# Designs tried in a protein design run: peptides against a protein of PDB entry 3WG5. Part 186

Target 1, 218 residues: chain A of PDB entry 3WG5
Amino acid sequence: LAKNIVYVAQIKGQITSYTYDQFDRYITIAEQDNAEAIIIELDTPGGRADAMMNIVQRIQQSKIPVIIYVYPPGASAASAGTYIALGSHLIAMAPGTSIGACRPILGYSQNGSIIEAPPKITNYFIAYIKSLAQESGRNATIAEEFITKDLSLTPEEALKYGVIEVVARDINELLKKSNGMKTKIPVNGRYVTLNFTNVEVRYLAPSFKDKLISYITD
Target 2, 218 residues: chain A of PDB entry 3WG5 as posed
Amino acid sequence: LAKNIVYVAQIKGQITSYTYDQFDRYITIAEQDNAEAIIIELDTPGGRADAMMNIVQRIQQSKIPVIIYVYPPGASAASAGTYIALGSHLIAMAPGTSIGACRPILGYSQNGSIIEAPPAITNYFIAYIKSLAQESGRNATIAEEFITKDLSLTPEEALKYGVIEVVARDINELLKKSNGMKTKIPVNGRYVTLNFTNVEVRYLAPSFKDKLISYITD

## One batch from the design tools (peptide; made by RFdiffusion4, then SolubleMPNN)

Design b2_p20_8_s1 (from b2_p20_8, 9 letters changed)
Fold by OpenDDE base, seed 4:
Structure b2_p20_8_s1 (fold): chain B 218 residues (1-218), chain C 218 residues (1-218), chain A 20 residues (1-20)
Amino acid sequence: as target 1 above (218 residues)
Amino acid sequence: as target 1 above (218 residues)
Amino acid sequence: MKVKGEGIEPIRMGSGELKY
């Protein structure tokens, strides 16, 4: 019986154009192999909005389910990471992780102070994040509050409030809990029921380039 | 009868990337020898959040129980040290030590004044520290207050409030009191019952590099 | 989320006086 393949890859660090390339590469590999899903172990403090939006689009265009798994414990899907998660087919979090803090900023001043985004930009991202939440059937009010209150949640809170779908300690528990769940957004126009019965887990390693860039950008 | 080995190492000073290397090295040595546990005698005023989060991850990924022991008397697990402790398998404190004061900051101004972290960052770390507490079955309310109130606790208070597990004067008392305790977080996915009956204590010394860097950064 | 610009400045978790 052909084993259903689930890919697992890690994306860590700041969300940049290079992070987009990682997402694209990983998803493409999994698509090529007709994987049941790809799980992206995400640990990010955030990053660039442009790269984030491109990543969201790439996830939404995926031919297979993309599961964002905030992992390992201690990881976060902060800021841009939250948007990425909300744009995905399923969100899981490990215990000891966080999600949220999505207020857009223009950058940091020379003194290290945050340069606040103007209301126009803030409102744009409020609308955007709400749209992601609504599209995925997740809590759009909390999604807005990720910006307006700069809210961050624990896995338990995020689950309770309907921001995420799974709390899992590891890949095995994630597969077990998400087995039989429907994707929160369509895959190729259809909501897919995840089948993680008798799956082979394949790990995708970062390329040398990925490692180098992560090292330079971290 | 093969003596159960318990490693003891000291980590002192500011939490930096070099401190991560120390944790990694010490835990790796203890893992290689299939130690019953490693006790990290921690004395830190805090440090960098990035390094702290990496250390927490490294502890959580440990193949053996990692016990954070705030030691000696007069030591602290302040700020980043508190997070590290909350991310560990067991927290012990010596009398005359402290834990807490976890409010994030951006840094210090030229005049030495604290540059406060924006609400975004504060809320992120509130969620993070609460998650660590919840995962370990420790007091998440107090963990939050370590940030929101910049709270610091004595060992007795920390024990009383369910932040820590042991108050011990020395390694021998720690071993005695923690014998038979379950880890507060899993080791390789399982809660481990500590067995400190007839153990050999092995002390790990800082490397020359560790000493040099600590000297430069302190 | 940064709309423009590179790195998150190192967030420091400080208790009191970092003796620089």
Scores: peptide ipSAE 0.021, ipTM 0.258, DockQ to the pose 0.162; fails the geometry check
Fold by OpenDDE base, seed 2:
Structure b2_p20_8_s1 (fold): chain B 218 residues (1-218), chain C 218 residues (1-218), chain A 20 residues (1-20)
Amino acid sequence: as target 1 above (218 residues)
Amino acid sequence: as target 1 above (218 residues)
Amino acid sequence: MKVKGEGIEPIRMGSGELKY
């Protein structure tokens, strides 16, 4: 029995193996409770490609809809964040957020210059991001341009171009606007119509480990 | 005798001590030739605060106008880049670029989360960025919000709010639009009116060292 | 902006890892 529960969790910072653990934990909790969906408030400048791909896979394997919400205002789903968003069941953005800038790089030189990815790698990720867009019925041309032009978009532009599904100021507006929308990718092999009628919103907090890592690094 | 020469150089990547060396070299070359100005095409996600402050100081000590041009489309003057821009004689942005997101951080945890700067550091940089804005006659309220709200702006927004002076698609349009503008900060103690009538544009290439560092890291 | 000597490193993906 699907509970009229929507989980909300925050993922902020770089995409790493630990970020994968957060996604996995949050989605698992929501799955276990048969939530209607989980909303991940995402704010990331990017991160590791391997972790990103694992996160996308985990989202695609989710037993419940995973909504990526680029939030709060000022946040971004940049680079790896864009891939994660495009791999999700629904993308929402708050006003004043951004998405895109997906050019893969090998790293940064000592002088702070970007070490460009070789064409082979760039082309791999072009194919990958286009596949995510195509599978989700989102704009594959723009997805490619996120790499080839290092393009970034506003929420309004992203909505206009069919990259995202919702612009919302807060969770309540997101729930209201996304109510009755179909997931852009399947959940357990089926496209699901979101039902946010009379839902309970439950916030998932960072784990003690998350807090400890934050504290040690503070 | 001021030569009707405008130098153009690119600075891309993280702001580091090496980025300082690039700024210093480029500005010095332009100074030595008594150029009308140097345009720095800037694309940076940010960098080190120490290097940033040194770069700002170097710009402020320039004997010629230093124009920061956030370029190409898709580029950003993020974080440290915003400070550098606000410390410059003129800011231009290409369509599809961004400025802002200036919240200082101590670093990233192993889990990829941001280690927040303590209030003392944050307040220091609030004061610093506001000073840069005030000294340049730019919007100090927005400058503060670049930190307090981690705000990012489009070129159009930045222009509208009085953060930047020019939106331009390319160097030619930049020169055309900025011709006759006064520097936002003094050059050798005086505000200078830019004269881009019949200028020769000279592009400065990365040094061999810059190329080598790029190559070694590629 | 990183205040400590370690620049706001965009996600240093290690030597072999693609950064996005």
Scores: peptide ipSAE 0.043, ipTM 0.299, DockQ to the pose 0.042; fails the geometry check
Fold by OpenDDE base, seed 3:
Parts: C-alpha cells; sequence; structure tokens
Structure b2_p20_8_s1 (fold): chain B 218 residues (1-218), chain C 218 residues (1-218), chain A 20 residues (1-20)
C-alpha cells in the first residue's frame, strides 16, 4: 500500500554541492518509501549555478513530486533558489518570504564589488530560466526579468504573476491548498494529481554531515 | 558480454557542485555500459568540502571501478582533489603532477588572506581523510600530514609512501600498470581485480553545460 | 582544501552570497 506519507526536510544556506547531496538524500529517502511527495523547506540567498543545475536535474528525475516551500517567514529562494523552485513540481511560499534576484555574477572582487558575468553567460541563464518556466507552465516573462531586472517578488506577487502555485503559512495549509493540484512538471512522464488526504507528515533531519557542512558553509 | 570498455573523462578546475554532476554523469554512463572502469583525468587546485564529500560518496557507490588519474603533467589533485583520490578505487599520477595541501579553510578575506577553519573543523577533516586512507589501505599518517603540515607530494613520493598506486605517463601506461591490480576499496562489496586486457578506450567529452560551467568557474 | 568556498566563486546566481 502506498504509504500516505509526505516527507518534509529543510535546506538552508548557500546552494552548493552539499546542497545537491542534501536534495539527493532527501528525495531518495522519500522515493524509497514511495511517499506521496517530499516538501523541501528552502531558505537560500543563492549559490553556485552548477549545483543549482544539478539540483534541478535531480528534482526532474524524481519518482515522486518534489515541492519547494520557501519557509519560514523571512526566508528567500533568491538567485539559485529561484531556479530550483522553477524546476520543481510545485512551488509554495510563506507570507513574508521572497523569490527572484537571479542575475548571474562571476563573484565578488576583493573590495566586495560584484564581478559581472559576460553577456554570453547572462544570456545562457536567461534562456535556461525561461525554459524552466515554460516547461512548468509558469511565467517565462517574469522569469526572464528575475535576471534582466534583478526582480524580486513577494509571495502574493509571485502567485499573481503565475510564478508559484501556493501561498501557505505552514505545512498544514500547504497540504490543504495543494491537495488536488497537478504537478507543474511530470513525474515519470506523467502529471500527477497530488493527494494529501490523510497523510502522515515525516520530518527528515539533517545528517551529521549535513549539520557539519551547514556549519562550515554558514 | 561485459564490454571491454574503459571510459576516460576529464574533470578540471575547482571542485564544486557541478563537479559532482560531472562525476555522477561520467560514472553513470560508464555503469550503464558495464565498463571495466572509468578513468577520471583530474586537475584541480581544490574547492568545496561539501562537493568533495559528495563526490567521494558517489565514487564509493559506483558499480564499477573509478580510477583517479592526476593528469596531464602540471596538473594537481590539490586539497579537495586529494580527498577524492583517496576515496577512489585506484589513484594514478603523471610525472610532474602533485597531490596534497589539504588544510581546510573558511575562505579568503577581502584582502586575500586566508580565514582559518576552527580546530573542530580541522579535526573533523583530519579524521575524515584518515578514514579514507585507512579504508583504502593507503597511508593514513601522510593523509593526516596533508592537513597538519599542508604537505604536497610528487608522484614518486606519493607512490613511495603508499598514498597512490600508479605513476603513469599516459592512459596506455596506466592501463598496463594497473592491469591485475585490486581496487583499493570494494565495488559492490567486493574487491575487483582490474582487467585491462584488450580494452577499448572511450573518451567522454564535457557536456555543453560542463563547458559552460568550466568557463564560468575558471 | 577550502572547506568553505575558496572555490572559483560560484557563479552566484544573483545573491551576493559569501563564499562559505
Amino acid sequence: as target 1 above (218 residues)
Amino acid sequence: as target 1 above (218 residues)
Amino acid sequence: MKVKGEGIEPIRMGSGELKY
């Protein structure tokens, strides 16, 4: 019997290779248990583009729905976090969170100034973010503007513009609102209707390695 | 019939989440084809610890032998690269390459000075690198000194000290010298005797994404 | 080994995230 289980895990901090490992571990656990979905509570200012692209790919290869939930209030899915969200099966945001600011940069100079990415890189990521939006039936124009205008949105704006699917205060409200929604991208080649009726919520804790790396990266 | 195939791929630059993706992609391709092994030509000054740990884990989960080959001459498996090598089934180095310098740091200050890791982090990675060495039957004392003394070794020194298994000028010499060697860690729970008799060498090119990220990271 | 980000500055997608 498919266990009426929804996993919830937290990913916080910069998007790195370790963040990929966290996503992979969390999704794998949920897949092994044939969970109805996994919800990733995401709070990130951004991070590495490579890690981001890998995370997106891992999400898209998931055998179960992966829901990105920008949580708690004060959290963001900034930069790389936005791409990850746009690559997921469903996006939710808590009130008081933000999404966007996706302009690629090469890094920071010694004086703390931004080193701008060359146009070829910027254009690549414009095309990439637009593709994620289009594939998920989300607003590709706004996705582009996340880069070109370094746009950031509130949950209400993001919902209004069709960037995200749910505004929810907590996991219970998220489950309630997303029940019966179709995934924005396919699961194993099929769009899934989410069923969150009488589900058990299970929290996945960071591994010891996760805790260590989070400490190191923060 | 197990294809007498050995894959060769290059990973160059900083160890990042994208580097994990490269490893994962390369190993996956080789696994799917039931290759005798994959050789990763590695040239890295180091990178992120989280990515490194994930790469090590991915290598250790491989269904086929993964050989780290520090190549070409002038290349290094510095810092994170050393850990990756120590986590692999076999390490080879070309003459004129280096391995070591594994001291963890928090990063660089705005003035370019090193921000030292706290003792707890340093001690963690000492334990970690020693475990990799011990598990692979390699020199754990030298592995520790890669951190505590920021030690770097030549291929000849590394071979002498039992850190690596092969010094080879090219892929052909590597295959010849490693033929009949046992993997230093198990493959699917068993130590494998490498068989490179009459193998076809296949090169895996960087994906378009790989090329882009390499360009961005370099 | 930069435990934390000595790496090539991740192409930080937008956010000024410090090399951790």
Scores: peptide ipSAE 0.052, ipTM 0.290, DockQ to the pose 0.166; fails the geometry check
Fold by OpenDDE base, seed 1:
Structure b2_p20_8_s1 (fold): chain B 218 residues (1-218), chain C 218 residues (1-218), chain A 20 residues (1-20)
Amino acid sequence: as target 1 above (218 residues)
Amino acid sequence: as target 1 above (218 residues)
Amino acid sequence: MKVKGEGIEPIRMGSGELKY
């Protein structure tokens, strides 16, 4: 009997190559157990574009649904986090969280000022984010505006504009609300209907390496 | 009497935000002591473009000459390392090292394949690397070819083509050969003549944090 | 082992407010 298991893991902080390793590890564990889904509790200010693109690709290659949950209240899926969300099978947000602010930058100057990305880079990421939105049946116009206007949205606004699928206060409410929803992108070439009836929730802890890296990057 | 001190520090591995912190720390220490110069022994396969640009900016803002020394034999200043070198006050290489291979990428796929950068990104870095070469009076055509042909050079070739200033086997030979040379870019708005007569060499060790990060990223 | 030169890896997606 396919175990009605849902994994939950937390990813917090900047999106880096190590964040990719966290996503890969967590998704792999859930795949090995043929979980109904994995929920990633995401809180990020952004990070590296390469790591972000790799994470999106890893999500798209997942054998199980990957749900991005912007949690807890006060958390954000900023910049790279928004792309990751838009590349996922389902997006949820807790009340009091935010999504957006996707303008690419080249980095920070020594004085902390943003080094602007050239139009050519910005345009690449506009095309990329629009593609993610279009493929997932989400609002591509708003996705573009996450860059062009550096727009940030509340959960209620994001839901209203068709950027996200669920607003939920906790994991239990998320499971309840998303039960019976179809994934916004395919899993192994098919749109999957989520079955969160009588599920066991399993929490995945960060590895020692994950904890150490988080300690160093914070 | 301005202390004829030369600092030497080693930076090895991928260019990251932590590598920026290493550069900043090392240069700051040398600035505080009004060193004649700092020599950075560089061995890198490349890394992040943002970190690279920040490092270049930090070097350009240095109050003292920053010499990039590709060392030891077998080391490379690949990709991001080449940009850092071209942004520095003087470039030296040890015999048996390499420089170049500057083609930008978006990242690595899960299968380890390179994700190609769009032409727009590549063109940005062509303009950037050419600017670094031009500002430093180095070979801008070869700098462009580091990207367009993914060219790599030996020390002898790099010297011949006017990409670097010195080939040296060790720190003592470097100091001897570079004595009396002018910096390739200004220090505080002026080209500085290096004075390595009767210098004290001070070696800077990596911090505990630097060691820990290197351990994690290797 | 040919250390394949890791390309200049791309642009940070910074949030506008990341004051470090």
Scores: peptide ipSAE 0.029, ipTM 0.275, DockQ to the pose 0.422; fails the geometry check

Design b2_p20_8_s2 (from b2_p20_8, 8 letters changed)
Fold by OpenDDE base, seed 2:
Structure b2_p20_8_s2 (fold): chain B 218 residues (1-218), chain C 218 residues (1-218), chain A 20 residues (1-20)
Amino acid sequence: as target 1 above (218 residues)
Amino acid sequence: as target 1 above (218 residues)
Amino acid sequence: MRVKGAGIEPITMGSGELKF
């Protein structure tokens, strides 16, 4: 019997236009191979809002389920990473990771202080993050508080509050726990039940370009 | 009977990208030799958050137990050092050392005053440090207070509160006391019982590069 | 997060250089 393929790829660092290219590349590969799903091991402190929104759209338009997995231990889906996760078909976190802290800022001043976003922008992203939560059947109240209180959660808290779907130590446990779960958003207009029985796990490596840009931006 | 090897290496000073390289090098050597464990004698006032998080990940991904030992007397695992310790397989402290004071900052102003981190960042690291504590079965409440109260603890306090596992005067006492203990986090997905019977202690020296960079950054 | 939108200065969502 032809094995269902699950792709696994890593996205680490600041969310930028290059990060969008990484998501697009990885998802496209998985789509072309009619994978059962792609798991993105995500570790990000945040990044650009425009890039983030484009990434969310790319995930939403995926022909296959995109699972965001905050991994490894010590990683985070912080700020922009939280939005990306909330826009995905399934969220998983490893023990020792975090999610949240989504308050938008305009940047940093010359003295290194945060330049606060005006209320208009903050309110825009409150509405945006709530919409992501509502669309995915996740906790919209907590999603709002990721901004209004700059809240961050542990995996256990995030699971308890209905922000995420899975706590898993590794890919194997993730596959085991998520087997039979429905995607939190539709794939091609339909909610998909994940089938992780008899799967082949394929790891996608960063391209040479990915490695180079990551090195320069880190 | 082939002696189990325990490596001992020193990491001292500010936590930077170079410190990551030191951790990576030391752990890699110990992994390659299938050591029973590596003990890192740590003395740090803190450093960069990004480097710290990378170090935690490297420890978490270690194929062998990594023991963080705050040593010698007078040393500290302050700020970033506390996170590193909490991310490790076992924490030990020598009498006369300290751990804690984990409040994040943006940096120092031209006058040397601290530029405070915004609540967003502080909350992020509260969640992060709590996750490290929870994953390792250590006191998450105290871990939070390392930030919220900028708390610092003595070895005796840290032991009492369940922040650390061992108080030891030297490597021999550390080995003796930690013999038979389980790692506080898994190694390759499994909790390991430390076996320090019939061990050879091997000291790893800083590389020439390590010495040079430490000299420049100190 | 930094947001670059038409006429809106880039909003950055991210922790800058944090020191511990």
Scores: peptide ipSAE 0.067, ipTM 0.324, DockQ to the pose 0.110; fails the geometry check
Fold by OpenDDE base, seed 1:
Structure b2_p20_8_s2 (fold): chain B 218 residues (1-218), chain C 218 residues (1-218), chain A 20 residues (1-20)
Amino acid sequence: as target 1 above (218 residues)
Amino acid sequence: as target 1 above (218 residues)
Amino acid sequence: MRVKGAGIEPITMGSGELKF
């Protein structure tokens, strides 16, 4: 019996235009193979707002379910990573990871101090993050607090508060727990029930460019 | 007689955190050698707002005059490049270059359409660009219009409107025309009169990292 | 060695870009 394919790819580091290229490449490969889903193992301290929004849009336009998995232990979906997760079809976290801290900043001054975003920018992203949460049936109040309180959550808290769908230690546990779950947003206009019965896991490696970019931006 | 040293370095491409590193490296080298000035040959379509603000701050903290030179013909100081120029000690442009188009955007959607910045962000940068113009004694009304009208200017227009100080075809003409000019902002708290009589021009090459980053971000 | 990038500072969501 032809096994359903699940792709797994790792995205680590800052969210940049190059990270968009990684998402686009990974999702495109999985789409071309009509995969059951792609799991993106995400570990990010945050990054660019434009790249983040583009990534969210790319995920929302995916022909297959995109699962964001905050992994491995010690990883974070901080700032831009939280938006990406909230825009995805399913969020999973490994124990010992974190999500949140979404307050927008204009950057860091030369002295390392944060340059605060003007209230109008903050308010824009409050509305944006709330919309992502609402569209995905996730906790919009907590999503707002990721900005207003600079809140960060453990996987257990995030699950409890309805921010994420799965806590899983590894890919096998993730597949097991998410089997039969519905996507939190539509795939091609339809909510999809994930079928991870008899799947083949295929790992996608970073391209040379991906590795080089990660090395330079880290 | 010991010649005054003028450094020249080229910065080309998108304004990113890596571009900040280039500015920082180039200015630091010129500072260490107590150069009369550094000329940055700038050609940019724009880039990141945070990096831009950091670059402006780095220029403003420079121990030596930093001259932004939009060069060669066909080059632009677009968007972020205009802010950088307006934050510098002197702006020069070569014939056939452009400056302006400073409207902030959140990025490009997957379809290539512009994601507009919310009004609050736009207003923040209107205030910011006006402050740069005012502090440097340049045309604050035109600076605002770089955003509100997405205005772009030729060197001749920019000179006429009091946005820039020099139109020059090459480094030699730039040095000749800017000799005896006062910096538009203070250097270490003092307005400096440039002395380009009997100068040695030293060109700084991009580092390997600079070249790699430029290649990857272009 | 932190490569310091000079780009128009993103509104960093964490490190997010506003582009000019």
Scores: peptide ipSAE 0.091, ipTM 0.361, DockQ to the pose 0.173; fails the geometry check
Fold by OpenDDE base, seed 3:
Structure b2_p20_8_s2 (fold): chain B 218 residues (1-218), chain C 218 residues (1-218), chain A 20 residues (1-20)
Amino acid sequence: as target 1 above (218 residues)
Amino acid sequence: as target 1 above (218 residues)
Amino acid sequence: MRVKGAGIEPITMGSGELKF
């Protein structure tokens, strides 16, 4: 039987407009090949709100399931990464990773101090993150606390509280555990049952441009 | 008589964290050499709010006068560029340039539509831009209208309305016209009278890193 | 699309590496 394809791509570092381009490129490739899903291995401390919102929108407009996998051990889906995860079709985390810390800031002062977002901005993103959680059938109370308490969770806590769907050590375990799960948000207006019983895993490499950007931003 | 030094540097493109580093590097060089001033030739469509605020702070902490010069003809100090200008010690514009369009946005949707900033964010930046104008003795009403009306001005209009201090075709004309002017904000707690009667102009080149970033962001 | 951010773009969520 012809194997269904699952793509795996890695996105590491700050969330920027270039990160959006990476998401768009990777998802587009997977869409063109009618992949069963794309898994994005995510490791981010956060980044720009605009890029984050655009990435969320791109995921929600995907023709195929997009799985956010916080990986490898030691990685995080911090801040913007949490929003991206909550906007996705399925969230997985590896042991030793983290999710949360979603309080918006305006930036850092020259002395490294945080320039706090006005309460008005904070409230906007509280509403936004809660909407993502609710739309995906995830814990909206915890989503709010990611902002109000700057809460960070372990994979086990996130699973327990209904923030994420899978804890997995590697891609094979992720595929095994997520097989037969329904997407937490629709794909083309329909909830999809994931089928990973007979799949070929294909890794997408960063483009030359992506490598160059990573080299400069690192 | 030993000539006083005036540095000239060029900053072009989006305002980002890398742009902050450029400002910091250029101003630091000029400070170390006890320059009479540094002139930043600015051409920007805008950029990140955090980087913008940090740049403003860096300018305000400068040990020497920082002159923002919207240059060359066809250039703009749009959005974030306007804030940077209003935070500086003196603003000049070349004929055929523009300033304004300061309404904050959260970003662009995938379809290119603007994601509007919540009124709460808009109000924050109204207060912020007005403060910059007031602190520098510039037109706070017009500063507000840069946001509320998304107003853009010609150099002649900006001069007329008391937003900027100089209209100049080139560096030589700028030096001539600004000679004897007082800085619009303090330098090390004191308003400085600019002295350009006997100066050497030195151009600062972008670093290799700056060139690489420009190459990638262009 | 490189949305060349025209305007005051966005609030950072988390440590935007301001490479100083």
Scores: peptide ipSAE 0.029, ipTM 0.288, DockQ to the pose 0.291; fails the geometry check
Fold by OpenDDE base, seed 4:
Formats: sequence, structure tokens, C-alpha cells
Structure b2_p20_8_s2 (fold): chain B 218 residues (1-218), chain C 218 residues (1-218), chain A 20 residues (1-20)
Amino acid sequence: as target 1 above (218 residues)
Amino acid sequence: as target 1 above (218 residues)
Amino acid sequence: MRVKGAGIEPITMGSGELKF
């Protein structure tokens, strides 16, 4: 019996338009192979709002479940990463990771100080993040507080508050714990039950372009 | 008599944090050599608001006059480029270039549609662009209309309306026309009269990093 | 390049399709 394929790819660093290209490429590969799911190992301090919104849209338009996995220990889905996670079909976190800190900013001044976003921007993203939470059946109150309190959560807290679905140490534990779970948003209009009982894990490598951009942005 | 040095460098493409690094590097080189001025040949469709604001700040903190020159013909100082220009010590445009179109957006959707910024963001940048215009003695009403009407101007219009200071076909004509002009903002707290009567023009090349990023973003 | 401070930078000015 042909094993269900689960793709695993890593996205690390700032959320940019290039990050969108990475998501698009990885998801497209997994779609082409009719994978059971793709797991994106995410470690991001955040990034651009436009890229984030496009990534969320790309995830939501995926023909297969997209699992955001904040990994490895020490990683974060900070700021834009939280929005991306909340827009996905399932969120997992490894122990020792974090999620949240979503207050929008205009940028950093030369002295490293934050340039605060105007209230209208903040309110826009409050509405947006709450909508993502609501659509996915996740805690919209906490989602709001990711902005209003610049809240960051541990995996245990995030699970407890109903922000995420799984705490897992590695891919094997993630597959085990998420087996039989329903996606938190529909795939092609339907909530999908994940089947990870007999899966082949395939790792996708970054393209040369991906490596080069990472090298330049480091 | 040691010729006054004028540095010329090109910044082309999207305004990003890397563009800030280019501005910083170029201005720093010119500062170190006590140049009469640096001319930045600018061709940009716009870019990030944070980078733009930092670039404006870097220009305003320059120890020497920074002239933004929208060049060559066909170039634009669009969106973020307009803010950068308005934050500079002198604005020049070549015939066949444009300035304006400053309406803030959150980004582009997958279908290429513009994601509109909330009114508070728009209002913030209206206030910001007007402040740049006012501080530089340029037309604040037109600066506002760059946003509210998404206005774009020709060099002739921009000059006529008091948005820019010089229309010039090339560096030689720019030097000729701007000779004896006062900077539109202070340099180290003083308005400086430009002296281009006996100048050596030195061209600065992009670094390898600059070239690489341009190559990747192209 | 330390792209410093990964906050949600909400606002791009102009045609920010970074065509990568």
C-alpha cells in the first residue's frame, strides 16, 4: 500500500516576499505529489505584513493540509509567524519555543527604538488576527492580546489557551499526536482528518536561491 | 587648489533595509572625504516604509549635503522615493522622470490587487510627508496630494509647484544649476550654500553585496 | 544582513511586490 507522504520543509528567518516564494514552492511540491500534509518547521522573528498576509492566503488556498511546526527548541513564531500559524491547518510547537508578540510596528529607528504603528494599523491587525483565530476555532481573545499586550506564550500556555493544537518534541511525536486530528480550517472546502498511521517523511531542501537569500540576509 | 569633491552613487530598485545600508555606506564615504556633496542617482518604484524612514533620518543626519537626483530619464522616485527626496538637502530630476504616488498600501494580494492601508496609516503618512515638505520649505499641499490623490508629477510640474529645486539632464547640468543654491534642510544645523564651481566628480560603485542583492531581487 | 527587528512591519510604500 503506497505510504501517505508527508513533506517536511524548514522556513527560517524574516518573513519577506521571498518567504512567500518558499511557502509557495514547498506547498506546490507537496500538492503535486498529493501528500497527506506538509509540515513547515518555522523559526521566525517576524517580518513584513504584506508577505505575511500573502503567505496566510497561500496556506488557506492549499490543496493539502499545511502544518506549522515551531521548531526546533529555541525557535519562535514571533509576530508575523503567529499570524501565519493562525492561518494554517494545524499548529504545533516544540518545547522551548514561543508564539506571539504581534504588535505591529512601522520599523526600527537608528537607535534601535521601535517606531510605533498608528492606532488604525493596530486596530486593523487586531481585527485581522482575531478573524484568523475565529476562522480556525482558536482563542481570539488571546490572539488579540498578542497585539494589545504584546503577549508571548510558551507551547504549554498556547495549548492550554486553545491557540495551538499540538506540543511535540520532534516530527515523529508530531505525527503521532496529530494523527486523527481534524484540520482547523478547511482544505478545498472540507475539514480533513489527518492520517499519519503509515507515512513516509520526505524532507524538502531550500533552493539555491533560498540559500543565497538566507546567506545575504544573515 | 584642491578641488571640491562631489560623489555620485546610484541607488536603483526597491527601498529595503539593504537600501538603507547603501545610503549609509555612500554617505559615510563622502563624509569621510569631506565632500562638498553627494549626489544619489535614484530610480525606485518605492518600497518599505521602515527603510524609507530610516533613510530619511540618515540623510538628515548627514555631515554633508545629500542631493537626490531622479535619474536617468525614465527613472522614478515613486512612493518611498518621494519621501526620501523630500527628506534630502536638494532634489533634482531629469527630464522624463517622475515623483509621487505615495499612497501607503499593505501590499499586493495574489491577484495583484492592492491591499489598502487603513485610514490611520494613511493619515500618519500624510502627517509625515507634510512634515518633510514643511521642514524643507517644499509644497506641503502637493506632498499631501501625493497620498490623497496618489498624484505623480513630471519634473516640470514638480519644479513649478515647489516640490523640487532642479531639473537637469545630467550631472554636469545639475552641478551648474545647483551651484550657489542653499540646502533645503540644514547640514549640522546650518543651511549650506553649494559650491560646484571647481569640483571633481567621483563615482562610487556598488559593493559586491549590493550587486548580489540587486541580482537576487531582479 | 541583520535585518533587525522582525516586528510585523505593516506598511509598504508603493508597488512593493518585491519581485524576487
Scores: peptide ipSAE 0.028, ipTM 0.271, DockQ to the pose 0.304; fails the geometry check

